# Peptides against a protein of PDB entry 5OK6: the designs that were tried, part 137

Target 1, 215 residues: chain A of PDB entry 5OK6
Amino acid sequence: ELPGLDSQWRQIENGESGRERPLRAGESWFLVEKHWYKQWEAYVQGGDQDSSTFPGCINNATLFQDEINWRLKEGLVEGEDYVLLPAAAWHYLVSWYGLEHGQPPIERKVIELPNIQKVEVYPVELLLVRHNDLGKSHTVQFSHTDSIGLVLRTARERFLVEPQEDTRLWAKNSEGSLDRLYDTHITVLDAALETGQLIIMETRKKDGTWPSAQL

## One batch from the design tools (peptide; made by RFdiffusion4, then SolubleMPNN)

Design b2_p24_2_s3 (from b2_p24_2, 10 letters changed)
Fold by OpenDDE base, seed 3:
Parts: structure tokens; sequence; C-alpha cells
Structure b2_p24_2_s3 (fold): chain B 215 residues (1-215), chain A 24 residues (1-24)
């Protein structure tokens, strides 16, 4: 059953737990297509539950570029294309109005940037390869706030590297050259890694030499 | 959109050199 219109408004828009509440790193927030949200606002502000302004089922179809991997369109803008809701508010709306059949929720994480918290709508997708099998890459998503160390650990896991094997990372730069990622404590953001960038995991040889030493 | 797995057909000289070094 739908709660009263005023109750809906207070639950979703209140400054303490609603849309305007402070962001906290690690929390999940959800995208809602802007037009649907505006329709909902009009409905609950109108004061008539029987109004023709009923928003219907949540439908985020226009935010997706594909319905296979459910990738977001590029260049979406908060406040123009979508609104962000905290998990509680999202779940309320879904419970009240439903979500379009087959669509997944668009869940994103709050990240801590140097001066602000932000919902990371577009994580970085890196192409991970092994130095000795460059012809095949594995795409993995990372937060801008993830460390290079996490990228390395993830690469090691994906390629089933044994604990005793020593590995290091290279990034293919815009010039087509390779840059060593020496500092594993810096973030993906600090390293300026971008979606679609090729990251090479080099494995140390059994003789203690690095393959790249032969370059 | 990036698939989970990509086959790279073309590699630059630097990447090829890394692979060649391992093979040596």
Amino acid sequence: as target 1 above (215 residues)
Amino acid sequence: ELPDHIALEDLDAALAAVNAAEAA
C-alpha cells in the first residue's frame, strides 16, 4: 500500500535521511531517472492520490546504453539526467512504485576524494593483461580511490599468480609507451588511469630477472 | 562498453618487446 503523499515526501526528501542527506564514503546510492523523479515530486506535492500525475513504475531505461551489461550512457549529469537517492529512499520508492521488469537497480558507491565526497557514477574499467599473453585482456572495474596495490592484487588473482611469484604493473600511456606504476600506494586517480587503459602485469622470471630488463 | 575479455589483435612495439623479452 502506498503511504500518504506527505509521508512519501518526508521520507524521500527529508534532510536527515533523504535525498539531501550527507554523503558517507562506502555507502550505496542509487540513480533514478530525472523525469520519473520529477513526476513523483509533482504527484506527492499535488495532494491528490488519485491524480493523473501518478508516476508509475520506476523506469531507468533511458540511462542505459545496453540491456546486456546494463552499462550507463556516457556523460550523464546529476540533476539533469538522474537524481541520486540513498539506499533507504531508493528501497522505499521501489517498494511503493516498483522497478521496471528486468532492469537492475543502478547502485553506486560514495567515494572520498581529497576535498569532497562523491557518488562514483563512472568507475574506471581497466584492461588487465599479462606481459607474456598480451593478446588477451580482462576488463575489471576499479574505483578512482582504489590503490594501485589493489589493481595489482586483482590482476594476480585473475591470472592465478602464485604467492611466491613477484609481479609489477605497467600502464600503457597515450603515446603508446609503457609507464611503470612504481608506487602501489597511490590511487587510480593519482595515477591518472582511465577507462579502457591497458595495464600490463609483469611477472618476474625464475632466474630473478624481469622480462622488461631485456627491452 | 568494455567486455569482460578482449582479444587484442594489434600491439605496439613496446608491448611486443615485453613479450619477446619473456620468450628469450
Scores: peptide ipSAE 0.018, ipTM 0.558, DockQ to the pose 0.104
Fold by OpenDDE base, seed 1:
Structure b2_p24_2_s3 (fold): chain B 215 residues (1-215), chain A 24 residues (1-24)
Amino acid sequence: as target 1 above (215 residues)
Amino acid sequence: ELPDHIALEDLDAALAAVNAAEAA
């Protein structure tokens, strides 16, 4: 049974679990398509549970680029295309109205940037490759706040690099050249890595030389 | 001193050369 309309409004918009609650790093937030949310607002503000303004199940279809990988469309804007809800509020809405069949929730994490918390709607997707086989890529998602060290470790894991093998990263830049990612302590953001960017893992040779040093 | 910047084309060429050398 749906809660009273006023109760719904209070649970979703107001309070410790509401839309306006402070962002906390590491927490999950969810995207809700703006038109659905506005319809819901109109419904609960109307005061009639039997109103024709009933929003139906949550449908985020317009936010997705595809229904295979469920990737978001590029360039979506908070407040225009979607609303962000904390996990509790999202789960309430889903429990009350349901989610479109087969459609996954759009879960995102709050990240800590130097001066602000933000829901990271668009994490960075990097194309990880080995220097000796550029044709075999692993697409891996990283937070802007993830370290280059994590990228390197992830690459090593994906390529089943043995612990004794030494590896380093190169990033293909906009000019088509490779820049060394020397500092593994900086973040993906600090390194200015972008979605779709090619990251090359170079493995040190058994003789102790680097393949790139012969260039 | 390891290069800080490499052209991708150069890397491909180098890799091709290395692979060719490993394959004689």
Scores: peptide ipSAE 0.020, ipTM 0.562, DockQ to the pose 0.574; fails the geometry check
Fold by OpenDDE base, seed 5:
Structure b2_p24_2_s3 (fold): chain B 215 residues (1-215), chain A 24 residues (1-24)
Amino acid sequence: as target 1 above (215 residues)
Amino acid sequence: ELPDHIALEDLDAALAAVNAAEAA
């Protein structure tokens, strides 16, 4: 059942639990297409529940570049293309108005950067490969705040590397060269890794030498 | 200790060579 218009406004727009609440690392936030949200605002601010300004169901279609993988369009801007709502507020709106049939929610996480919390709208998608089989890539999504160590562990898991096998990572840079990801404690952000970047997992040979030593 | 940077004119060829050497 739809709450009163004033109640809807207070639940969604408030500074404690709504749109204006402080970001907290690890929390889920959701994208809402800007025009829909503005229509909703107009509706609830109008004070007439029977108004022609009724927003209908949430439809984020314009935010997606495809309806197969449901990837976001590049270059979307908060406040222009979408608004961000905390999980509770999002779920209220969905419960009140519905979400377009078949369309997934656009859930994102708050990440902690050195001086700011941010909703990570665009996580990094890396192409993980083995040094001896570059043709078989695994696309894996990482946060900018994830460690290189996590990338390495993920690669090891995806390629079923035995615990006793020693591995390390290389990143193919924009110049086509390889940069060793030596420090596993730095983040994806610190390593300046980007979406679509090739990450090569090198496995140490049984003789104790590295394949890359032959390059 | 291997350099942290490998300049490759042709990465595919270089890796192919490595792979061939390992198979040998």
Scores: peptide ipSAE 0.050, ipTM 0.696, DockQ to the pose 0.883
Fold by OpenDDE base, seed 2:
Structure b2_p24_2_s3 (fold): chain B 215 residues (1-215), chain A 24 residues (1-24)
Amino acid sequence: as target 1 above (215 residues)
Amino acid sequence: ELPDHIALEDLDAALAAVNAAEAA
């Protein structure tokens, strides 16, 4: 049963647990398509539960570029295309109105950037490859706040590298050359890695030489 | 000192040559 309209408004828009609450790193927030949200606002502000302004179930279809991987369209803008809700508010709306059948929730994490918190709507998708098999890529998602060390560990895991094998990363830059990722303590953001960028994992040879050293 | 910048084409060619030599 739907709660009272004023109650709905307070639950979703209140400053403590609603849309306007402060962002906290690591928390989950959810995207809601803006037109649906505006329809909901009109409904609850109208004061008539039987009004023609009933929003129906949440439908985020316009935010997705595909219904296979449920990837977001590029270039979506907060406040124009979607609104962000904290998990509690999202779950309330879903419980009250439902979510369109088959659509997954669009969950994103708050990340800590220098001097600001932000919901990371677009994490970085990297193409991980081995130096000896550039044709086989693994697409892996990373936060901008993830370390290069995590990228390296993830690459090692995906390629089933044994613990005794030594590995290092190279990034293909915009000029088509490879830049070695020497510092594994910097973040994906600090390294300026971008979605779709090729990351090459080089494995040290048994003789102790690096394949790239023979160039 | 390994160049900080390796052209992918050069790397691929060199790695192909190395792999061919190791397979030989």
Scores: peptide ipSAE 0.028, ipTM 0.622, DockQ to the pose 0.578

Design b2_p24_2_s4 (from b2_p24_2, 11 letters changed)
Fold by OpenDDE base, seed 4:
Structure b2_p24_2_s4 (fold): chain B 215 residues (1-215), chain A 24 residues (1-24)
Amino acid sequence: as target 1 above (215 residues)
Amino acid sequence: ELPEHIELEDLDAALAAVAAAEAA
């Protein structure tokens, strides 16, 4: 059953627990398509529950570029294409109106950058490959705040590298050359890694030499 | 010291060469 319109408004847009509440690192927020949200606002502000402005179920279809991987379209802008809601508010709306059948929620995390907290709408998707099999990539999402060390560990896990095997990472740059990701303590952001970038995991040979030393 | 930067005009060719050297 839908709660009263004023109650809906207060629960979703109240600055303490709603859309305007402060961001906190590690929290989950959800994207809602702008047009739907505006229709919901008009509905609850209208004061008539039987109004023709009833928004129906949440439909984020226009935010997705594909229905296979459910990737977001590039270049979406907060306040223009979508609004961000904290998890509690999102779950209320879903419980009240439903979510379009088959669509996943668009969940994103708050990250802490040096000067700001932000909902990371676009995590970095890296193409992880092994130096000896460039044709087999694993696409993995990372936060801009994740360390290169985490990227390396993730690559090792995906490729089932044994603990005793030594590995290191290279990033293919825009010039087509390889830059070694030597410092594993810096972030993906600090390393300027971008979505779609090829990251090569090099495995040390049994003889103790690196494959790249032969280049 | 291992290179920190590798200039590769053809990464595929370079890696193929590495693979060939590993097989040898």
Scores: peptide ipSAE 0.027, ipTM 0.623, DockQ to the pose 0.873
Fold by OpenDDE base, seed 1:
Structure b2_p24_2_s4 (fold): chain B 215 residues (1-215), chain A 24 residues (1-24)
Amino acid sequence: as target 1 above (215 residues)
Amino acid sequence: ELPEHIELEDLDAALAAVAAAEAA
């Protein structure tokens, strides 16, 4: 049974636990398509539960670029295309109205940037490859706040690199050259890595030389 | 001193050459 309309409004829009609550690093937030959300707002503000303004189930279809991988469209803007809700508020709405059948929730994490907390709607998708086999790419998502060290470890894991093997990363830049990701302590953001960027894992040879030293 | 930057006009060709050299 749906809660009273005023109760719904207070639960979802409450500044302490609702849409307007402060962001906290590591918390999950969810995207809701703006038109649906506005319809919901109109419904609960109308005061008539039987009104024609009933929003129906949550449908984020317009936010997805595909229904296979459920990737978001590029360039979506908060407040224009979607509204962000904290997990609790999202779960309430889903429990009350449902989510479109087969459609996954759009869950995102709050990240801590140097001067701001934000919901990371678009994590960085990197193309991980080995220097000697560019045909075997692994697309992996990383937070902007993830370290290059994590990228390296992830690459090593994906390529089943033995612990004794030494590896390093290169990023293909916009000029088509390779920049070595030497500092593994900086973040993906600090390294200015972008979605779709090719990251090459170089493995040290048994003789102790690097393949790139021959270039 | 290990290179920190590699200028490659054709990355694919360069990497292929490296791979070929490792396989010989």
Scores: peptide ipSAE 0.031, ipTM 0.651, DockQ to the pose 0.839
Fold by OpenDDE base, seed 5:
Structure b2_p24_2_s4 (fold): chain B 215 residues (1-215), chain A 24 residues (1-24)
Amino acid sequence: as target 1 above (215 residues)
Amino acid sequence: ELPEHIELEDLDAALAAVAAAEAA
């Protein structure tokens, strides 16, 4: 059942628990298509529950580039294309108005950057491969704040590398060469890794030599 | 000392060659 219009406004647009609340690292926020949200604002501000401004169900269709993988369009801008709501506010709106049939929620995490929290709308998708099988990639999503160590561990897990096997990472750069990811403590952001970038996991040989030493 | 950077004219071919050598 829909609460009163004033109650809806107070639940969604407030500085403590609503749209204007401070960002907290690790929390989930959700994208809402801007036009729908503006229509909702107009509806609840109008004070007439029977108004023709009723927004209907949340429809984020215009934010997606495809309805298969539900990937966001590139270059979406907060405040222009979408608004961000904390999980509680999102769930209220969904419970009141519904979400378009078949559409997944667009959930994103707050990440901690130096001196700022940000909702990470576009995490990094890396192509993980083994040095000896470049044709078989695993696409994995990472936060910009994830460590290279996590990328390495993830690669090891995906390729079922035994614990005793030594591995290391290379990133294929824009020039088509390989850069060694030496420091596993730096972040994906610090390493300047980008979506679609090929990350090569090299496995040490039994003789103790590295395959790349033969290049 | 392990290289920090590998410049290859044909990286895919080079890596394929390494892979082939390891499989032999």
Scores: peptide ipSAE 0.028, ipTM 0.621, DockQ to the pose 0.845
Fold by OpenDDE base, seed 2:
Structure b2_p24_2_s4 (fold): chain B 215 residues (1-215), chain A 24 residues (1-24)
Amino acid sequence: as target 1 above (215 residues)
Amino acid sequence: ELPEHIELEDLDAALAAVAAAEAA
């Protein structure tokens, strides 16, 4: 059963647990399509539960570019295309109205950037390859706040590199050349890695030489 | 849309680029 309209409004919009609550790093937030949210606002502000303004189930269809991978459209803007809700508020709305059949929730994490918290709506998708098999890429998502060390570990895991094998990363830069990622302690953001960027994992040879040093 | 697979036409050129970057 739906709560009272005023109760819904307070639950979703209150400053403690609602839409306007402070962002906290590591928390999950959810995207809600703006039109649906505005319809909901109109419904609960109208004061009539029997109103024709009933929003129906949450439908985020317009936020997705595909229904296979459920990727978001590029260039979506908070407050224009979608509203961000904390997990509690999202779950309330889903429990009250439902989510469109087959649509996954659009869950995103709050990340800590220099002097600001932000919901990371667009994590970085990197194309991971091996130096000896450049034709086979694996797309993997990373936070801007993830370390290059994590990218390296992830590449090692994806390519089933043995623990005794030594590996390092190269990034294809905007000029089409390759830059070695020497510092594994810096973040993806600090390294200025971008979505769609090619990252090459080089594996050290058994003789102790690097493939790149022999050319 | 990010491709699942990218085929580089010239592996040797790519390795050469890696080598050049290492030497720089």
Scores: peptide ipSAE 0.026, ipTM 0.592, DockQ to the pose 0.087

Design b2_p24_3_s1 (from b2_p24_3 with H1S A14T Q15I L16Q E19K Q20D)
Fold by OpenDDE base, seed 2:
Order: sequence, then structure tokens, then C-alpha cells
Structure b2_p24_3_s1 (fold): chain B 215 residues (1-215), chain A 24 residues (1-24)
Amino acid sequence: as target 1 above (215 residues)
Amino acid sequence: SLVTLKPGVTDPETIQFVKDLHAL
């Protein structure tokens, strides 16, 4: 059953637990398509639950570029294309209005950057490859706040690298050069890695030499 | 820097690796 309009507004817009609440690193937030959200605002502000302004079920279709992988469109802007809601507020709206059949929720995490928290709407998708088989990539999603060490561990896991095998990463630049990711403690952001970028895992030879030493 | 073969590299695997890198 739908709660009263004033109650809906307070639950969703409440500064302590609603849309205006402070961001906290690691928390989940959800995207809501802006037009739907504005329709909901108009409905609850109108004071008539039987009005023609009823928003219907949440429909985020316009935020997706595909209905197969449910990838977001590029270049979406908060406040213009979507609204961010904390998990509690999102779940209230879904419970009250429903979500369009077949659409997944658009869940994102709050990340901690230097001097700011933000919802990471666009995590980085890297193409992981082995130095000896560049034609076989694994696309893996990372946070900008993830370490290069995590990228390396993930690559090792995906390629079933044995614990005793020594490995390191290279990033392919847009101009075709390779930069070695020497520091595994820096973040994906610090390394300036971007979505679609090729990351090459090099495995040390049994003789103790690196394949790239010949380059 | 662009990945270039060092002068005198004749290892087929290294040569192929550089070719593959340039083809991506």
C-alpha cells in the first residue's frame, strides 16, 4: 500500500536518510531516471493521491545503452539525467511503485577520493590480457579507488597464474606505447587508467628473465 | 615510449609480440 504523500516525500527527501543525506564510502546508492523522479515529486507535492500525476512504476530504460548487459549510457549527468538515492530510499520507491519488468536496479558505490566522497556511476572497465596471448581479453570492472595491486591479483586469478609465478602489469596508451605499472600501491585513478584500456600481464620466465627485457 | 624491437633481437616470440602490440 502507498503511504501518504507527505510521508513519501519525507522518506525520500529526508536529509538524514534520504536523497540529501551525506555520502559515506562503501555505501550503495541507486540511480533513478530524472523524468520519473520529477513526476513522482509532482505527484507527492500535488496533495492528491488520485491525481493524473501518478508516476507509475520506476522506468530507467532511457539510462541504459543496451538491454543485454544493462550498461549505462555514457555522459549521463546527475540532476539532469538521473537522481541518486541511498539504498533505503530506493527500496521504498521500488516497494511503493515497482520497477519496470526485467530492468535491474542501477546500484553504485560511494567512493572516497582526496577531499571528496562521490557515487562512482562509471567504474573503470579494463581489458586484461597476457603478454603471450593478446587476442584473449577479460573485461573486468574496477573502482577508480582500487589499487594496481588489486588489478594484478585479479589478472592472476582470471588467468589461473600459479602462486610461484611472478607477474607485472603494463598499460597500453592511446598512442600505442606501453607504460609499466611499477607501483602496485597507487590507485587506478592515480595510474590514469580508463575504460577500454588494455592492461597486459607479463609473466616472468623460468630462467628469471622478463619477456619485455628483449624489447 | 613506443614499443620497438631492440637492434639485434631475433627471437620469434618477441618479434611476434611487438607485431601483435602494433596491431591492437
Scores: peptide ipSAE 0.088, ipTM 0.732, DockQ to the pose 0.762
Fold by OpenDDE base, seed 3:
Structure b2_p24_3_s1 (fold): chain B 215 residues (1-215), chain A 24 residues (1-24)
Amino acid sequence: as target 1 above (215 residues)
Amino acid sequence: SLVTLKPGVTDPETIQFVKDLHAL
């Protein structure tokens, strides 16, 4: 059964536990399409449960560019296209109104940047390849706050690199140049890695030389 | 930097790697 309208409002908009609560790194937040959310606000503020302002099920269809992989449209803006809800608030709304059939929740993580917390709506998708097989890519998502070391470990895992094998990363630039990712402690953000960028894992040869040594 | 072969490089793997890089 739906809670009373005032109870819904307090549960979702309560500044301590609702939409306005402080962001905490590592927490899950969910996107809700702005128009639906505004319709819900109007409904619960109207004070009449029988109102024609009933929002129906949550429908995030306008946020997706792809209903196969459920990719978000590029350039979505918080407060314009969507609102962010903490997991508890999202789950309440879904339990009360439902989610449009077949749509997955749009879950995102809070990340810690040097001066702010934010919900990372768009993680970085990197194309991981081996130096000797550039045609076989693995697309992997990373946070902007993930280290290059994590990218390297992930590449090693995906390519089944043995623990004793030495590897290093190169980023391919748009102009076709390569930059070696020397510092594995910097973040994806610090390295300025972008979605769709090719990241080449170079494996050291058995003779102790690098394939790129002659470049 | 642009990837280029050093003069006198004859290693087939390195040569192929550079070719593949330039083809992407």
Scores: peptide ipSAE 0.093, ipTM 0.735, DockQ to the pose 0.715
Fold by OpenDDE base, seed 4:
Structure b2_p24_3_s1 (fold): chain B 215 residues (1-215), chain A 24 residues (1-24)
Amino acid sequence: as target 1 above (215 residues)
Amino acid sequence: SLVTLKPGVTDPETIQFVKDLHAL
């Protein structure tokens, strides 16, 4: 059952879990397509529950570039293409209006960058490969705040590397050069890793030599 | 650094690795 229009407005916009509440690192926020949200605003501000301005179910279709992996379109802008809602507000709207059938929620995390908290709408998608099988990639999403150590651990897990095997990472640059990711404590952001970038996991040979030692 | 073979490297696997890297 839909609550009263004023109650909806207060809960979504001005509530303790409303749109304007402070961001907190690690919390989930959700994207809502801007046009739908504006229609909802007009509906609840109009004061007539039976008005033709009823927004219908939430439909984020225009935010997706594909309906297979449900990837977001590139270059979406907050306040223009979408609004961000905290989890509680999102769940209220979904409970009241529904979400388009088969469409997943667009959940994102608040990250803490130097001196700012931000909802990370575009995490970094890295192509993880082994040095000896460059044709088999695992696409994995990472936060800009994730450490290179996490990337390495994730690569080891995806490739079923045994605990006793030594591994290290290389990033392929657009120029075709390779940079070794020496420091595992720096972040994906600090390493300037980008979406679509190839990350090569090198495994140490049984003889104790590295494959790249011949390069 | 640019991926190149060190002088005297004749290992087919290493040669292929460099080729594969350049083809990406």
Scores: peptide ipSAE 0.216, ipTM 0.838, DockQ to the pose 0.803
Fold by OpenDDE base, seed 1:
Structure b2_p24_3_s1 (fold): chain B 215 residues (1-215), chain A 24 residues (1-24)
Amino acid sequence: as target 1 above (215 residues)
Amino acid sequence: SLVTLKPGVTDPETIQFVKDLHAL
């Protein structure tokens, strides 16, 4: 059963636990399509629960570029295309109105940047490959705040690299050359890595030489 | 710049790596 309209408004828009609450690093937030949210606002502000302004199920279809991988469209703008809700508020709305059948929730994480917390709507998707088998790739999602060390560990795990094998990363740059990712303590953001960028894991040879030393 | 093999490199893995890089 739906709660009273005023109760819905207070629960979702309440500054303590609602849409306007402070962001906390690591917490989950959810995207809601803007038109649906505005329809909901109009409904609950109208004061008539039997109003023809009833928003129906949450439908985020317009935010997705495809219904196979459920990727977001590029260039979506907060406040124009979608609204961000904290997990509690999202779950309330889903409980009250439902989510369109088959659509996954659009969950995103709050990240801590040097001067701001933000919901990372577009994390970085890197194309991981081995230097000796560039035809076999793993697409892996990373936060901009993840370290290059995490990228390296993830690559090692995906390629089943043994602990005793020494590995390092290269990024293919926009000029088509390779940049060595020397510092594993910097972030994906600091390294200026972008979605779709090729990351090559080089494995040290048994003789102790690097394949790239011959280049 | 594209990665180029150093003169005298005969290692098949390194040669293939360079070829694969140039094909990307």
Scores: peptide ipSAE 0.131, ipTM 0.778, DockQ to the pose 0.778

